Peptides against a protein of PDB entry 4U39. Designs and how they scored, part 199

Target 1, 302 residues: chain A of PDB entry 4U39
Amino acid sequence: SIKVIGVGGGGNNAVNRMIENEVQGVEYIAVNTDAQALNLSKAEVKMQIGAKLTRGLGAGANPEVGKKAAEESKEQIEEALKGADMVFVTAGMGGGTGTGAAPVIAQIAKDLGALTVGVVTRPFTFEGRKRQLQAAGGISAMKEAVDTLIVIPNDRILEIVDKNTPMLEAFREADNVLRQGVQGISDLIATPGLINLDFADVKTIMSNKGSALMGIGIATGENRAAEAAKKAISSPLLEAAIDGAQGVLMNITGGTNLSLYEVQEAADIVASASDQDVNMIFGSVINENLKDEIVVTVIATG

## One batch from the design tools (peptide; made by RFdiffusion4, then SolubleMPNN)

Design b2_p30_1_s4 (from b2_p30_1, 13 letters changed)
Fold by OpenDDE base, seed 1:
Structure b2_p30_1_s4 (fold): chain B 302 residues (1-302), chain A 30 residues (1-30)
Amino acid sequence: as target 1 above (302 residues)
Amino acid sequence: KSLQEQLAEFFAEARAKNLDGKNVFGVFKP
């Protein structure tokens, strides 16, 4: 089974966005120290952590409280994760609960033998230096606790969105990028296809790979596949080129009019930008909600 | 086989199976 755990406010917002987009084949768990915020989760499983420590009042933007809250609730987390083959841990780094609890939850998942993937955001620079410093500590702890860690630099989202985008929409876009990172991988495993990927192939590319980079490209029109692929490999979300990666996961999602020609064109572009010795997983997914859009997601590991 | 050659073979097979508009997956190793 695949489990997605949203940790703290940002992680739970991302999980809500995943549920709203009908991401299939995954189980959702919402984790928070704030009981009121947790009640707003759309996840089937809602877990309050650190009930004794916090009394449901949240972590007060302190990562040590988030850490201790997860440690207090270790047995509950273990029970919720039991039997998972893969665990996604999603969080907005820089806060109290997400920053402190996400590494603990990730370590629990890894100790249970699940393929553990972190998909986390760095805070925007405008959220202040304290959040950036807390996020750096949380990301460092996540690197040790996961098999693969995808870090989304929120400041780079501002390069993709319109300059007039309200701050609230920039956070929603960060939630959407978290969704795309999880869905881009989960669809490769959970979506029925005529040529199925086995979980062992994904495990080979993602196990003990450390930091990963994600690029996203979206395009419409006649050259949409090529444009989406070019945007993905040159994405502002990529802090480095993909040509140094040992592994690449590529998801090409389109509507019912997605042709194998378009898919091949996109795959050839990503392959040409990759190392010659790269291990590549490719998936093409039909999403009936996409009309003329193609979405290319590239995750570079190793 | 190069990655490009593996992709070309994969898509040739996918076309032969009429997999247009369907979910398709592949693993490519050098």
Scores: peptide ipSAE 0.554, ipTM 0.945, DockQ to the pose 0.823
Fold by OpenDDE base, seed 3:
Structure b2_p30_1_s4 (fold): chain B 302 residues (1-302), chain A 30 residues (1-30)
Amino acid sequence: as target 1 above (302 residues)
Amino acid sequence: KSLQEQLAEFFAEARAKNLDGKNVFGVFKP
């Protein structure tokens, strides 16, 4: 089974966005120290952590409180994660609960033998130096606790959105990018296909790979596949080119009109930008909610 | 086979099977 755990406010917002976008084949768990915020989760499983420590009042933006809250609730987390083959841990780094609890939850998943993938955000620079410093500590702890860590630099989202985009919409876009990172991988495993991807192949590319980079491209029109692929490999979300990666995960999602020609065109572009010795997993996914859009997600590991 | 050759062969087979508009997955190793 695949489990997605949203940790704290940002992680829970991302999980809500995944549920709203009907991400299939995954179980959702919302984790928070704030009981009121947790009640707003759409997840089937809602877990309040650190109930004794925090009394449901949240972590007060302190990562040490988030850490201790997860440690207090270790047995409950273990029970909720038991039997998972893969665990996604998603959080916004820089806060209290997400920053402190996500590494503890990730370590619990890894110790249970699940393929553990972190998908986290760095805070925007405008959130202030304290959040950036807290996020750096949380990201460092996540790297030790996961098989693969995707770090989304929120400041790079500002290069994709309009300059007049309100702060609230920039946070919504960060939640959407977290969704795309999880869905881009989960669709490759959970979506029924004519050629089934073995979970062992995903493990080979993602196990003990450390930091991973993610690029996203979206396009419409006659050359939409090529344009989406070019946008993905040149995405502002990529902190480096994909040509140094040992592994590449590529998801090409389109509507019912997605042709094998378009899929091949996108795959050839990503392959041409990759190392010759790269291990590549490719998936083409039909999403009936997409009309004329193609979405290409590229995850580079190693 | 190069990655490009593996992809070309994969898509040739997928077209021969009439897999247009279907979910298709592949693993390519050097």
Scores: peptide ipSAE 0.558, ipTM 0.947, DockQ to the pose 0.819
Fold by OpenDDE base, seed 2:
Structure b2_p30_1_s4 (fold): chain B 302 residues (1-302), chain A 30 residues (1-30)
Amino acid sequence: as target 1 above (302 residues)
Amino acid sequence: KSLQEQLAEFFAEARAKNLDGKNVFGVFKP
């Protein structure tokens, strides 16, 4: 089974966005120290951590409180994650609960023998230096606790949105990018296909790989597949080129009009930008909610 | 075989199986 655990405010907003976009084949768990915020989760499983420590009032933007809250609730977290083959841990780094609890939860998942993938954001520069420093500590702790860590630099989201984009919309886009990172991988495993991907192949590419990079490309029109692929490999979300990666996960999602020709065109572009010795997992997914849009997600590991 | 050659063969097989508009997955190794 695949479990997605949202940790703290940003992680739970991302989980809500995944549920709203009908991401299939995964179980959703919402974790928070704030009981009121947790009640707003759309996840079926809601877990309040650190109830004795925080009394449901949240972590006060202190990562040490978030860490201690997860440690207090270790047995409950273990029970919720038990039997998972794969666990996605999603959080916004820089806050109290997400930054402190996500590494503890990730370690619990890994200790249970699950393939553990972190999908986290760095805070925007405008959130201040304190959040950036807290996020750096949380990301370092996540890297030790996971098999693969995808880090989304929120400041790079500002390069793909309009200059007049309100702050609230920039946060919504960060939640959407977290969704795309989880869905880009989970669809490859959970979506029924005529040629099934073995979970063992995913483990080979993602186990003990450390930091990973993610690129996203979206396009419409006659050249949409090529344009989406080119946008993915040149995505501002990529902190480096994908040509040094040992592994690549590629998801091509389109509507019912997605052709094998378009899929091949996108795959050839990503392959041409990759190392010649790369291990590549490819999937094309039909999403009936997509009209004329193609979404290409590239995750580079190693 | 190169990654590009493996992809070309994969898509040739997918077309031969009439997998157009279907979910398809592949693993390519050097």
Scores: peptide ipSAE 0.548, ipTM 0.945, DockQ to the pose 0.831
Fold by OpenDDE base, seed 5:
Structure b2_p30_1_s4 (fold): chain B 302 residues (1-302), chain A 30 residues (1-30)
Amino acid sequence: as target 1 above (302 residues)
Amino acid sequence: KSLQEQLAEFFAEARAKNLDGKNVFGVFKP
């Protein structure tokens, strides 16, 4: 089974966005120290951690409180993650609960033998230096606790949205990018295909790979596949080029009019930007909701 | 085979199977 665990406010917002976008074949778990915020989760499984420590009042933006809350609730987390083949741990780094609890939860998933993937955000620079410093500590702890860690730099989201985008919409876009990172991988495993990918191939590419980079490209029109692929490999979300990666996961999602020619064109562009010795997983997924849009997601590992 | 050659063979097979507009997945190794 595949489980997605959202940790703290940002992680829970991302999980809500995943549920709203009907990400298939995954079980959702919401974890928080704030009982009121947790009640707003759309996840089937809701877990309050650190009930004795926090009394449901949250972590007060302190990562040590988030860590201790997850440690207090270890047995409950173990039971919720038991039997998962893969666990996505999603969080907004820089806060109390997400920053402190996400590494503990990731380690629990890894110790249970699940392929453990972190998908986390760095805070925007405008959230202040304290959040950036707390996020750096949380990301370092996540890197030790996961098989693969995708880090989304929120400041780079400002390069892909309209300049007039309100602050609240920038946070919603961060939640959407977290969704795209999880869905881009989970669709490769959970979506039925006429040519099937096995979980063992995904495990080979993602196990003990450390940090990963994600690029996203979206386009419409006659050259949409090529444009989406070019945008993905040059995405502002990529902190480096993909040409040094040992592994590449590529998801091409389009409407019912997505042709094999378009898929091949996009795959050839990503392959040409990759190392010649790269291990590549490719998937093409039909989503009727995209109509004329193509979305290319590239995840570079190693 | 190069990655590009493996992709070309994969898509030739996918076309031969009439997999246009279908979910398709592939693994390519050096």
Scores: peptide ipSAE 0.542, ipTM 0.943, DockQ to the pose 0.822

Design b2_p30_2_s1 (from b2_p30_2, 12 letters changed)
Fold by OpenDDE base, seed 5:
Structure b2_p30_2_s1 (fold): chain B 302 residues (1-302), chain A 30 residues (1-30)
Amino acid sequence: as target 1 above (302 residues)
Amino acid sequence: SLIEEIREAIEKAKLNSYVKVGNVTFIYRA
């Protein structure tokens, strides 16, 4: 089974976005220290952590409180994650609960033998230096606790949106990018397409790989596959070029009109942009909600 | 071209097989 665990406010917003977008084949768990915020989650499983420590009032933007809250609730987290083959841990780094609890939860998942993938955000620069520093500490802890850590640099989202985009919309886009990161992987396993992957294939690329970069491209029209692939490999979300990656996981998602030729074309573009010795795997997914759009997701590891 | 090599490899591959073109491994499972 695949479980997605959203940790803290940002993680839970991402999980809500996943549920709203009908991401299939995964179980959702919402974790928070704030009981009121947790009640707003759409996840089937809701877990309050650190009830004794915080009394449900949240972590007060302190990562140490988030860490201790997860440690207090370790046995309950273990029970919730039990039997998962794969666990996605999603959080917004820089806050209290997400920053502190996500590494603890990730370690619990890994210790249970699950392929553990972190999908987290760095805060926007406008959120302030304190959040950036807290995020750096959380990301460092996550690297040690996961098989693969995808870090979304929120500042790079500002490069793909209008310069006048309101702050609220920038956060919504960050939640959407987190969704795309999880869905881009989970769909390869859980959703049949033209080219399917099994869990073992994904595990080969993602097991004990450390940091990963993600690029996303979306396009329509006659050359949509090529355009989407080019956008993915040149995505502002990629903090570095993919040519140095040892492993690449590619998802090509389209509607019912997605052709094998389009899949091949997209795969060729990504392969050509990668290292000659890259271990690349790719899958295709059919999403009936995509009419004329193709979405290419590239995850570069190593 | 790489696309032609990939196409030829996929056509030759059985369903649920690994196709290797150079150092790129394509996992083809339908």
Scores: peptide ipSAE 0.030, ipTM 0.541, DockQ to the pose 0.403
Fold by OpenDDE base, seed 3:
Structure b2_p30_2_s1 (fold): chain B 302 residues (1-302), chain A 30 residues (1-30)
Amino acid sequence: as target 1 above (302 residues)
Amino acid sequence: SLIEEIREAIEKAKLNSYVKVGNVTFIYRA
């Protein structure tokens, strides 16, 4: 089974976005120290942690409170994660609960033997230096606690949105990118396509790989596969070129009209941009909600 | 055992929408 755990405000917003987009084949868990925020979660399983520490009022932007809250709830988190083959831990780094609790939850998942994937954001620069420093500490702790850590630099989202984009919309886009990171992987396992991957294939690419980067490309039209692939490998979300990656996981998602030729064309573009010795796996997904769009997700590891 | 208490709490939560187990509150969507 695949479980997705949203940790803290940003993680829970991402989980809500996943549920709203009908990401299939996963169980959702929302974890928070803020009881009011947790009540807004759409997740089937909601866990309030740190009730003694926070009285349900949240972690006060202190990662140490988030950490202690998760540690106090270790046994309950273990039970909630039990039987998962794969666990996604999603959070916005820089806050209290997400930054502190996500590494603890990830370690619990890893200790249970699940393939543990972190999908986290770095805060926007405008959120201030304190959040950036807290995020750096949380990311460092996550690296030790996961098999693969996908880090999304929120500042790069500002390169793909209009300069006049309201702050609230920039955060919504960050939630959407987190959704795309989780869905881009989970769909390869849980959703049929033209080329199906098994859990073993994904595990080979993601097990004990450390940091990863993600690129996303979306296109329509006659050359949509090639355009989507080119956008993915040149995505602003990629802080480095994929040519140095040791492993590449690629998802080609399209509607019912997705052709094998389009899948091959997209895969060839990504392969050509990658190192010759790269371990690349690619899968395809059919999403009936996509009409004429192709979405290419590339995850570069190593 | 705590595990049994958690499981019972989960089953009760399915009926009551929320169950507290130790310092954690489980909320199940009815």
Scores: peptide ipSAE 0.099, ipTM 0.618, DockQ to the pose 0.014
Fold by OpenDDE base, seed 2:
Structure b2_p30_2_s1 (fold): chain B 302 residues (1-302), chain A 30 residues (1-30)
Amino acid sequence: as target 1 above (302 residues)
Amino acid sequence: SLIEEIREAIEKAKLNSYVKVGNVTFIYRA
């Protein structure tokens, strides 16, 4: 089974976005120290952690409180994650609960033998230096606790949105990028497509790889496949070129009108941008909710 | 061309479950 666990406010917002977008084939778990925030979760499984420590009032933006809250609830987290083959841990870094608890939860998943993938955000620069510093500590702890860590720099999201985009919409876009990161991997396993991957193939590419970068491209029209692939490999979310990666996971997702030719064009572009010695796995997914859109997701590991 | 090689690999993968072309692995499971 595949489990997605959202940790803290940002992680739970991302999980809500995944549920709203009907990401299938995964089980959702919401974890928070704030009981009121947890009630707003759409996840089937809701876990309040650190009840004795926080009294349900949240972590007060302190990562150490988030960490201790997860440690207090370790046995309950273990039970909730039991039987998972793969665990996605999603969180917004820089806060209290997400920053502190996500690494603990990730380590629990890894110790249970699950392929553990972190999908986390760095805070926007406008959220302040304190959040950036806390996020750096949380990311470092996540790197040690996961098989693969995808870090989304929120400031790069501002490069792909309109300059007049309200702050609230920028956060919604961050939640959407988190969704795309999880869905881009989970669909390769859980959703039938033109080219399917098994869990063993994904595990080979993602096990003990450390940091990963993600690029996303979306396009429509006659050259949509080529345009989407080019956008993915040149995505502002990629802090480095994919040619330096040891492994690449590529997903091309389209509607029922996705052609084999379009799949070939996209795969050619990504392969040509990759190192010749890279281990690349490729999947193609059909999403009936996509009309004329093609989405290409590239995850570069190593 | 690489596109032709990918095309052939995809068709072979449908029959053989997986095919590797260069550094790319294509996997098909019905």
Scores: peptide ipSAE 0.015, ipTM 0.364, DockQ to the pose 0.425
Fold by OpenDDE base, seed 4:
Structure b2_p30_2_s1 (fold): chain B 302 residues (1-302), chain A 30 residues (1-30)
Amino acid sequence: as target 1 above (302 residues)
Amino acid sequence: SLIEEIREAIEKAKLNSYVKVGNVTFIYRA
């Protein structure tokens, strides 16, 4: 089974976005120290952590409180993650709960033997230096606790969206990018009847790889596959070129009119931009909601 | 591993060949 655990406000917003977009084949868990915020989660499983420590009032933007809250609730987290083959831990780094609890939860998942993938954001520069410093510490702790860590630099989202995008919408876009990171992987292995094969391959590519880079491209029109692929490999979300990656996971998602030719064209573009010795896996997913759009997600590991 | 098996299969075939398993295609480059 695949579990997605959203940790803290940003992680729970991302989980809500996943549920709203009907990401299939995953179980959703919402974790928070704030009981009121947790009540707004759409996840089937909701877990308040650190009830004694925080009294449900949140972590006060202190990562140490978030860490201790997860430690307090370790047994409950273990029970919630039990039986997962893969666990996505998603969080916005820089806050209290997400920054502190996500590494603890990730370690619990890893200790249970799950393939543990972190999908986290760096805060926007406008969130201030304190959040950046807290995020750096949380990311470092996540890197030690996961098999693969995808870090989304939120400032780079501002290069993808319109320059006039309101701050609130920028956060929503960050939630959407977190969704895309999880869904880009989960969709590869959530196909009925093929999960075990696809999961084994994903596990081989993602186990103990440390940091990963993610690129996303979206396009429409006659050359949509090529355009989406080019956008993905040149995505501002990529802190470095995909050249030199040991592995590449690629998801090509389109509507019912997605052709095998388009999938191949996109794959060839990504392969050509990748290292000569790269192991690339790609999957194609049909999402009727995309109509004429193609979404390419590239995750470079190693 | 399945990946290694696929790699070997691709290496025995044309360079830059694709092996499809379900909805996932594996690509190995020389």
Scores: peptide ipSAE 0.010, ipTM 0.283, DockQ to the pose 0.138; fails the geometry check

